# Peptides against a protein of PDB entry 3T6J: the designs that were tried, part 100

Target 1, 375 residues: chain A of PDB entry 3T6J
Amino acid sequence: PIVESYIGFIESYRDPFGSRGEFEGFVAVVNKAMSAKFERLVASAEQLLKELPWPPTFEKDKFLTPDFTSLDVLTFAGSGIPAGINIPNYDDLRQTEGFKNVSLGNVLAVAYATQREKLTFLEEDDKDLYILWKGPSFDVQVGLHELLGHGSGKLFVQDEKGAFNFDQETVINPETGEQIQSWYRSGETWDSKFSTIASSYEECRAESVGLYLCLHPQVLEIFGFEGADAEDVIYVNWLNMVRAGLLALEFYTPEAFNWRQAHMQARFVILRVLLEAGEGLVTITPTTGSDGRPDARVRLDRSKIRSVGKPALERFLRRLQVLKSTGDVAGGRALYEGYATVTDAPPECFLTLRDTVLLRKESRKLIVQPNTRLE
Target 2, 372 residues: chain A of PDB entry 3T6J as posed
Amino acid sequence: PIVESYIGFIESYRDPFGSRGEFEGFVAVVNKAMSAKFERLVASAEQLLKELPWPPTFEKDKFLTPDFTSLDVLTFAGSGIPAGINIPNYDDLRQTEGFKNVSLGNVLAVAYREKLTFLEEDDKDLYILWKGPSFDVQVGLHALLGHGSGKLFVQDEKGAFNFDQETVINPETGEQIQSWYRSGETWDSKFSTIASSYEECRAESVGLYLCLHPQVLEIFGFEGADAEDVIYVNWLNMVRAGLLALEFYTPEAFNWRQAHMQARFVILRVLLEAGEGLVTITPTTGSDGRPDARVRLDRSKIRSVGKPALERFLRRLQVLKSTGDVAGGRALYEGYATVTDAPPECFLTLRDTVLLRKESRKLIVQPNTRLE

## One batch from the design tools (peptide; made by RFdiffusion4, then SolubleMPNN)

Design b2_p14_6_s4 (from b2_p14_6, 8 letters changed)
Fold by OpenDDE base, seed 5:
Structure b2_p14_6_s4 (fold): chain B 375 residues (1-375), chain A 14 residues (1-14)
Amino acid sequence: as target 1 above (375 residues)
Amino acid sequence: AGGPTGTVSLDDLR
């Protein structure tokens, strides 16, 4: 078997300032069959990057072909095992040296173990579809999230010699219609500038890229989905995201006004964006469970994903990228924290919904080290 | 040290 490993101070999710890495390591075996799908995605990456909702001037100048491998994890040492990884986590290195993507395939396989009777917050008519396509949709989302999410976008930089990596006279900010007014100076990084919101903001951008690009037929074809199956994968991917946004409330601490999980905060933000889009795209309805206690249902109107959801996500995603590229921390924080704010204001009453989420909370699944054998 | 941005959470699998 082909064995891969990594070890070191890699992920900074546990740093309140998003800068200091946690010591982490894994040993894994390459899944050749699934890796082949991701290689096809890599082969299409340059073209797919052009589909993202920002001008080429806000994308990397030179495409660097990354590695993308599906891995079956044998052992993982750290505070939390991911479903996918994009490294290094330094945007400057990603742009100049390239990056590597991995999907932890046997971690993703946990999605296939969802029990219908324990599936919360979905309409009954969506449950079977959700169970059927959750796994496949996750493969798509993880691939896009890592490769085209984390692997996309350009930071505008002025180097130590005063040179810019963009033409100040010709590059236009698509949000303002004006020339670029801010950038990263020498020594400034994504993490150093955006600090407390950097991790969740970037995860939100990556998740949004996944949702946005999963609508593209070429993406679905790469993963082997066509026709009705492709549409179902899209629907379930979006449905999973809005459901995750509700579930995310578990990770909010009202007393401290803070989030304890960057990805969940990101998903809540996306939920807020899609709710703001209105027009019946997303509906969260408080209900009463069979036990007589509070419950809730999330509804996503499939027919409005492209007409309502995509444009809303496009605008939001472009804003995220523009603010990131220009190093506009004030604008970025205002945007992101605005959507990340949890109140009990109607109509959503998110703090009340949080109580419902906590009431319906399922135990976190335990990942156990597998055995290996020679055959 | 390491950066913040490179993973998809297992929490999505709930």
Scores: peptide ipSAE 0.118, ipTM 0.772, DockQ to the pose 0.743; fails the geometry check
Fold by OpenDDE base, seed 3:
Structure b2_p14_6_s4 (fold): chain B 375 residues (1-375), chain A 14 residues (1-14)
Amino acid sequence: as target 1 above (375 residues)
Amino acid sequence: AGGPTGTVSLDDLR
């Protein structure tokens, strides 16, 4: 078997400033069969990058073919085991040198263990479909999230010599219609500028890329889904995201007005964006459970994903990228913190919903680390 | 240390 490993100060989720890495390490075995699907995605990556909702001037100047491998983890040492990884975590290196993607396949397989009777916040009509396609939809989402989410976009930079990596006279900000007014100076990084929101903001961008691009028929074909199956995978992927946005409230601390998990904050932001789109796309309805206690249902109108959801996500995702590329911290913070704000304002009453989420909290999922041997 | 983090967590699977 092919063995992969890494070790060092890698992920900065535990740093309030998003800069200092946690010491992590893993040992894993390559899953060749699943890796083949991701290689097909890599083969289409250059073309799919052009489908993202920003001008080519906001994308990498030159496509660098990354590696993408599915791994079965044997040992993972760290505070949180991931489902996917994109490294290095430096935008400048991703832009100029390339990157590697991994999907932790046996971690994702935990999604297949969902029990219908324990599945919260879904309509009964969606539960069986959700259980059936949750796993496959995660494969699609993780692939897109890592490869085309974290692996996309350009930072505008002025180097130490005063040279720009973009044409100041010709590049136009698609949101303002004006020339580029801000950029990263020498020594400035994504995390140094965006600081407390950097990790969650980037996760939100990557998740949004996944939702946006999963609508492309070629993506579903790469993963082996066609016809009705492809549409079901899309539906479940979007449904999972809006459900996750509700579940995310577990990780909000009202007393401190802060989030304790970057990915969950990102998913809540996406939920807010899709709720703002209106037109009945997403509905969260407080209910009473069979036990007489508070419950809730999330509904996603399948027929409105493309007509309502996609345009809303397109506009939002473009704004995220433009603000990131230009290093516009003020604009980026205003946008992101606006959607990340949790209040009890009607009609959603998110603080009240949070109480419901906590009441219906599922047991923590655990991964028992396996061993392996040659037979 | 720098750059954005690129990890999807186990919490994603809940």
Scores: peptide ipSAE 0.119, ipTM 0.775, DockQ to the pose 0.778; fails the geometry check
Fold by OpenDDE base, seed 1:
Structure b2_p14_6_s4 (fold): chain B 375 residues (1-375), chain A 14 residues (1-14)
Amino acid sequence: as target 1 above (375 residues)
Amino acid sequence: AGGPTGTVSLDDLR
């Protein structure tokens, strides 16, 4: 078997300012069959990057072919086991030296164990489809999230010598129609500038890339889905995201006006974006459960994903990238915190929905480290 | 200084 491992101060999720890495390590075995799908995705990455909703001037100047591997984790040491990883976390290194992606396949396999009777907040008509395609949709989402989410975009930088990594005279901000007016100075990083929102903002960008690009036929083909199956995978991927946005409310602390989990905050933001799009794309309906207590249902109109959802997500994702590239902290914070705000305002009444989410909360799934041996 | 996070959370599997 091919064994992979890493160790060190890697992820900064536990640092409120995104600056300090947590000590982490794992040992894993390569899953060759699933890795082959990700290799095909890598082979298409340069072309797929062009499908992202920003000008080439906001993308990396030179495509660096990354490594992407599916791994079955044997041992993991850290505060939380991930489903996917993109390293290094430094944007400058990603742009100049390259990066590596991994999917922890046996972690994702937990999704295949979902029990129908425990599945919350979905319409009955969606439950069987959701159960069937949740796993495959996660493979697609994780691949896109890591490779083309975290692996995309350019930061505009002025180095210590005063040189720019972009042409100040010709590069135009697509949101303003003007020349670039802000950038990262020497020593400034994504995390140092965006600080408290940096991690969640980046996760939101990566998740949005996943949703946006999963609509591309080539992506689904790479993963072996065509026709009705491809459409079902797309539907379930989007449905999972809007459901996750509702579930995310568990990780909001109203008394402190803060979020306790970066990915969940990101998913709530995406839910808000898709709700704002309107036109019946996403509907959250409070209900009464069989036990007589509050419940809720999330509905996604499949027929409106491309017509309503995609344009809304496109605009939002472009804004995220432009603000990131230009180092516009004020604009980025205003945008992101606006969507991340949780109130009890109608019609959604998110604070009330949070009570429902907490009431229906299931025990957290934990991964127990396995043993392996030769037969 | 750290970089942006590059990890999908297990909490997505709920």
Scores: peptide ipSAE 0.116, ipTM 0.780, DockQ to the pose 0.783
Fold by OpenDDE base, seed 2:
Structure b2_p14_6_s4 (fold): chain B 375 residues (1-375), chain A 14 residues (1-14)
Amino acid sequence: as target 1 above (375 residues)
Amino acid sequence: AGGPTGTVSLDDLR
């Protein structure tokens, strides 16, 4: 078997300022069969990057072909085991040297173990479809999230010699219609500038890329889905995201006005964006469970994903990227923290919903060290 | 070193 490993100070999720990496390491075995799908995605990456909702001037100048591998984890040392990884975490290196993507396949396989009777916050009519396609849709989302989410976009930089990596005279900000007015100076990084929101903001961008690009027929074809199956995968991927946005409330601390998990905050933000789109796209309805205690249901109108959801996500995703590229911390913070705010305002009453989420909270899943054997 | 590139944790698979 092909064995891969990494070790070091890699992810900064536990640092409130997003700067200090936590020590992490893994040993894993390459899953050749699953890696083949991601290789096909890599082969289409350059073309798919053009489908993202920002001008080419806001995308990387040169496409650098990354590696993408599916791994079965044997051991993982860290505070949490991810389902996907994109490295390095330095945008400058991503732009100039390239990056690697990893899917932790046996971690994703946990998604296939969902029991219908324990599945919370979905309509009964959606449960079977959700169970059927949750795994496959996750493969799509993780692939897009890593490769085209974290792997996309350009930072505008002025180097130590005063040279720009963009044409100041011709590049136009698509949000303002004006020339670029802000950028990263020498020594400034994404994490150093955006600080407390950097991790969650970037995860939100990557998740949004996944939702946006999963609508593209070529993406579904790469993963082997066509016709009705492709539409079901799209639906379940979007449904999972809006459900995750509700579940995310578990990780909000009202007393401190603080989020404890970057990805969950990101998913809540996306939920807020899609709720704001209106037109019956997403509905969260408080209910009463069979036990007589509070419950809730999330509904997504699949017929409105392309007509209502996509345009809303497009606008939001473009704003995220433009603010990131230009180093506009004030604008980025205002946008992101606005959507990340949790109140009890009608109609959603998110603080009340949080109580419901906590009441229906499932036990934390655990990964036990797998065994290997020679056949 | 650091960065926000871990896509999904076990907590995300609930």
Scores: peptide ipSAE 0.105, ipTM 0.760, DockQ to the pose 0.642; fails the geometry check

Design b2_p14_7_s1 (from b2_p14_7, 10 letters changed)
Fold by OpenDDE base, seed 2:
Structure b2_p14_7_s1 (fold): chain B 375 residues (1-375), chain A 14 residues (1-14)
Amino acid sequence: as target 1 above (375 residues)
Amino acid sequence: DVSYSVPLGDSLFL
């Protein structure tokens, strides 16, 4: 088997300021079959990057072809096991030297393991479809998230010599219609500037890229889905995201007005964006369970994903990228914290929904790390 | 951070 490993201070999710890495390491075996799908995705990446909703001037000047491998984790040392990884975690290095992507395939498989009777917050009509396509849709999402999410976008930089990596006279901010007014100075990084929101904000951007690009037929074809299957994968991917946004409330601490998990905060933000889009795209309905206790249902109108969801996500995703590229911390914080705010305001009453989420919380999933042997 | 983390303890994906 082909073995992959890494070790070091890598992920900063445990740092409230998103700067200090946690010591982490893994050993994994290459899953060749799934890796082949990601290789096809890599082969299409340069073209797919052009589909992202920002001007080419806000994208990397040169696409640096990354490696992308699906891995089955043998051992993982850290506070949490990711489904995917994009390294290095330095945007400047990603931009100038390239990056690597991995999908931790067997971690995804564990995440897929939801029993129908325990599947919360979905309509009955969606449950079987969700169970069937959760895995495949998640593979698509992770691939896009890592490769074209974390792997996309340009940071505008003025180097130590005063030179810009963009033409100040010709590059226009698509949100303002004006020339670029802010950028990263020498020594400034994404994490150093955006600090407390940096991790979650970037995850939100990457997740949004996944949702946005999964609508592209070429993406589904790469993963082997066509026709009705492709549409079902898209639907389940979006449905999974909006459901995740509801489940995310578990990781919000009202007393501290704080989020405890960056990805879940990101998913809540996306839910808020899609709810804001209106037009019946997403509906969260409080209900009463068969046990007589509070429950809820999330509904996603499949027919409105492209007509309502995509444009809403497009606008939001563009704003995320523009604010990131320009180092506009004030604007970025205002945007992101606005969507990340959890109140009990109607119609959603998110704090009340949080109580329901906690009440319906599933038992913690455990990953048992496998042993391998040569025979 | 660019990790699509599935917190084993976290309901990352539903």
Scores: peptide ipSAE 0.027, ipTM 0.700, DockQ to the pose 0.179; fails the geometry check
Fold by OpenDDE base, seed 4:
Order: C-alpha cells, then structure tokens, then sequence
Structure b2_p14_7_s1 (fold): chain B 375 residues (1-375), chain A 14 residues (1-14)
C-alpha cells in the first residue's frame, strides 16, 4: 500500500487571528480507486478554472498541476479531523509552486452514516433522496472545494523590488469597473491582512466554488453521474449546504457575538446569500415536532437552483474573489461580516431558530482510530 | 486549508 503522512504547524483555525498554525499530523493509506475520480478532476481543472466567475486576470497566471489523492486515515492528531485538505496554506506558494489535495475518504464515510429517523430539518420527501446521495454529493463537493476552491484565484502582489504580478494599466476590477487600487505588498499574506475572518472567508469561498461548479455537467460526468442522477446529486449537494447553514447556528455564541467553527460560519453565510436571493429558492419554516417541541424544515426549490441560486452565488463568489485578490480587507470584512451576523430579525429569526437547532442536536459522534490489515 | 473539520468527538459534516 501507498502510505502518506504529514506533520507540522499547518492549520490556523484555532488562532483567532488566523496566523498561528496548530501542530498536527496524520498517517493514511492511499485509496487508488477513489483517487482515480480526483485524477480525472485534476485533468479537467485547467478548463474548469475558466468557469469560475472572475476574469482570467484574477486567476493564477500559469496552471500548476496538483496532486489529488483519496486517503484512508489511520491516525489523525489534531483538534479536528478534516474531510479534505489543501496544502500549503500560503496563497503565494500555491500560485507559484503548486499544491496538493487530499480527500480523507474514510472520514467522509463516517459522515455518510445517517439514520433516517434522526435526520433533522428536512422535508420527509427529501429524506430518502438525501440519504441516497449525501455521500456522492459530498465527494463532489470536497473535490471541488479543495482543488478548485482552495486551488483557485490569484493574489495581486507587488514584490520587494516594486514589480507587480499584474498589469496595472489593463486589469480592471469587475465590481468597480476601475483599475486595481489595492494589492498585497511584500511580506503581506492572506492571513496577515484578513486576520480574524481569513479562515472562514476562505472556507466560504471554497464551499461556494463547490456549489457553483457542481452545476457543470462535466464535473458530474467526472464523478460518474449522468441524467437524473446528476441532477439529484446537484440538488442534494445544495440541500446539504442550506441545511448545514441552519445547523451552523449551534456554533454561534450569542453572548460573545462570535463563531466557534470557521466552516460552519461559512455555511451560514452561504445560507444567508441564498435566502437573500429570495424568489422561494430557500425556505426555513418553524414547525412542531411529534414530541410537541419546536422543530424546523428547510426547503430548497430544485427548479430555482440554476435560475435564482446560481446567479446569486455567482455574484457573491466573484465579490469574495475580487476582494481577496486585491487585499481589500475593509470591503471583504464588510461583506462577510454582514452575512455572518446572527440576529432575531424577521422573517428568519435566527436566534430563535438556534434554540430549535440546539434542542434537536444529536449526540456527539465519536470518531475512533481504525484498524487495518493486508488481505 | 481543511474541509469539513470535525472537532474530536463532533460530527461537522453538515
């Protein structure tokens, strides 16, 4: 078997300022069969990058073919076990030296284990479809999230010699219609500039890339889905995200006005974007459970994903990227924190919904180290 | 960056 490992100060999610890495490491075995799907995704990556909703000038100048493997993790030492990884975490290195992607396949398998009777916040008509396609849709999402999410976009940089990695005279900001007015100076990084929002913002960008690109037929084909199955995978992927946005409220602390988990904050932001799109795309309805206590239902109108959802996500995702590329911290913070705000304002009444989410919270799952052997 | 990080004992694969 092919064994992969990594170790070091890698992820900064536990740093409030997104700068200091936590010491972590893993040992894993390559799953060749699942890796083949990601290899096909890599083979299409250069083309798929062009489908992202920003000008080529905001994408990396040269495509650097990354590695992408599916791994069955044996040991993971850290504060959290990921489903996927993109490293290194430095955007400048990603765009000049390249990167590696991994999907932790057996971690995903744990996430797929859902009992129908315990599945909260979905309409009954969606539960069977959700259970059927949660796994496959999540594979698609993770692949896109890592490879084309974290692996996409360009930072505009002025080097120590004063040279720019973009043409100041010709590159236009698609949001303003003006020339580029801000960039990263020598020594500035994504994390150093965006600080407290950097981790969650980047996760939000990557998740949004996943939702956006999963609509592309070529992506579904790469993962082996066609026709009605492809549409169901798309629907469940989007449904999972909007449900996740509701579940995310568990990780908000009202008393401190803060989020305790970057990915959950990102998913809530996406939910807010899709709710703002309106037109009945997403509906959250408070209900009463069979136990007589508060409950809720999330509904996603499948027929409006492309007509309403995609354009809303396109605009939002473009804004995320443009603000990231230009190092516009003020604009980025205003945008992101605006969507990340949790209040009890109608119609959603998110603080009230949070009480419902907490009431319906499942028992904490225990992830234990597996055993493996040669057969 | 990590995707869908699950704190030990938690399931955050939402």
Amino acid sequence: as target 1 above (375 residues)
Amino acid sequence: DVSYSVPLGDSLFL
Scores: peptide ipSAE 0.035, ipTM 0.743, DockQ to the pose 0.182; fails the geometry check
Fold by OpenDDE base, seed 5:
Structure b2_p14_7_s1 (fold): chain B 375 residues (1-375), chain A 14 residues (1-14)
Amino acid sequence: as target 1 above (375 residues)
Amino acid sequence: DVSYSVPLGDSLFL
């Protein structure tokens, strides 16, 4: 088997400012079959980057072909085991030196292992479909999230010599219609500028890229889905995201007005964006469970994903990218924290829903790391 | 033979 490992100060989720890495490491075995799908995705990446909702001037000048492999984890040391990884985590290095992507396939398998009777917050009619396609949709989402999410977008930079990596006279901000007004100066990084929101904001951008690009037929073909299966994968991917946005409330601490998990905060933000889109795209309905206690149901209208959801996500995702590219921390924080705010305002009453989420919380899942033997 | 149990942490999907 092909063995991969990494060790060092990698992920910064434990740093409130998103800059200091936690020491972690893993040993894994390459899953050749799944890696082949990701290789096909990599082969299409340069073309798929053009489908993202920002002008080429806001995309990387040169596509640096990354490695992308699916890994089965044998051992992992750290505070949290991810489903996917894009490294290095420094955007400046990603722009100039490139990056590597991995999917932790057996971690995903644990994440989507749910018994039907324990599956919370879904309509009964969606449960079987969700169970069937959750795994495959995760593969799609992780691939897009890592490769085309974290791997996309340009940072506008002025170097130490005063030179810009963009044409100040010709590049136009698509949101304002004006020339670029802000950028990163020498020594400034994504994490240093956006600090407390950097990790979650970037995860939100990456998740949004996944949802947005999973609508593209070429993506589904790469993963081996066609016709009705492709549509079901899309639906379940979006359904999973809106459900995750509700589940995310577990990781919000009202008393401290803070989030304890970057990905979950990101998913809540996406939920808020899709709720704001209206038109019956997403509906969260408080209900009463069979035990007589509060419950809830999330409904996603699949017929409105492309007509309502995609445009809403497109606008939001473009704003995320433009604010990131220009280093507009004030604008970025205002946008992101606005959607990340949790109140009990109607109609959603998110703080009340949080109580329901906590009430329905499942036991923490465990990943058992296997032993390998030569047979 | 040593086996390890690790809780789900900062994963894309929990």
Scores: peptide ipSAE 0.032, ipTM 0.657, DockQ to the pose 0.610; fails the geometry check
Fold by OpenDDE base, seed 3:
Structure b2_p14_7_s1 (fold): chain B 375 residues (1-375), chain A 14 residues (1-14)
Amino acid sequence: as target 1 above (375 residues)
Amino acid sequence: DVSYSVPLGDSLFL
């Protein structure tokens, strides 16, 4: 078997300022069969990057073909086990040296295991479809999230010698129509500038890329879906995201006005964006469970994903990227924290919904990491 | 960076 591993101070999610890495490591075996799908995605990545909703001037100047493999994890040491990884975490290195992507396939497989009777916050009519397509839709989302999410976009930089990596006279900010007025100076990084919101903001950008690009027929074709199956995969992917946005409330601490999980905060932000789009795209309805206690249902109108959802997500995703590229911390913080704010304001009453989410919380799963052997 | 990272025992987002 082909063995892959990494170890070191890699992820900064535990640092409130997004700078100090947590020590982690894994040992995994390459799943050759699953890796083939991601290889096809890599082969189309350069073209798919052009479909992202920002000018080429805000994209990397040169596409550097990354590795992308599916891994079966034997051992993972850290605060949590990811479903996918994109490294290195330094944007400058991603732009100049390239990056590597992995999908932790057996972690995803565990996540795919859902019991219908325990599946919360979905309409009954959606449950079977959700169970059927959750796995495949997750593969699509993870692939896009890592490769084209984290792997996309350019930071505008002035180096130590005063040289810019962009033409100040010709590059236009698509949101303002003006020349670029801010950038990263020498020694400034994404994490150092955006600090407390950096990790979650980047996850939100990557998740948004996944949702946005999964609508592209070529993406679904790469993963082997066409016709009705492709539409169902799209629907379930979007449905999963809006559901996750509701579930995310578990990880919000009202007393401290903070989030305890960057990915969940990101998913809540996306939910807020899609709710703001209106027109019946997303509906969260408080209900009463069979036990007589509070419950809720999330409904996504599949017929409005392209007409309402896509344009809303496009505008939001473009704003995320522009603010990231220009190092506009004030604008980025205002945008992101605005959507990440949790109140009990109607009509959503998110703090009340949080109580429902906590009430319906599943028992904590235990991940056991066994030995493996050749048979 | 990592995607869909979950603390030990937590669901990815489902």
Scores: peptide ipSAE 0.031, ipTM 0.743, DockQ to the pose 0.195; fails the geometry check

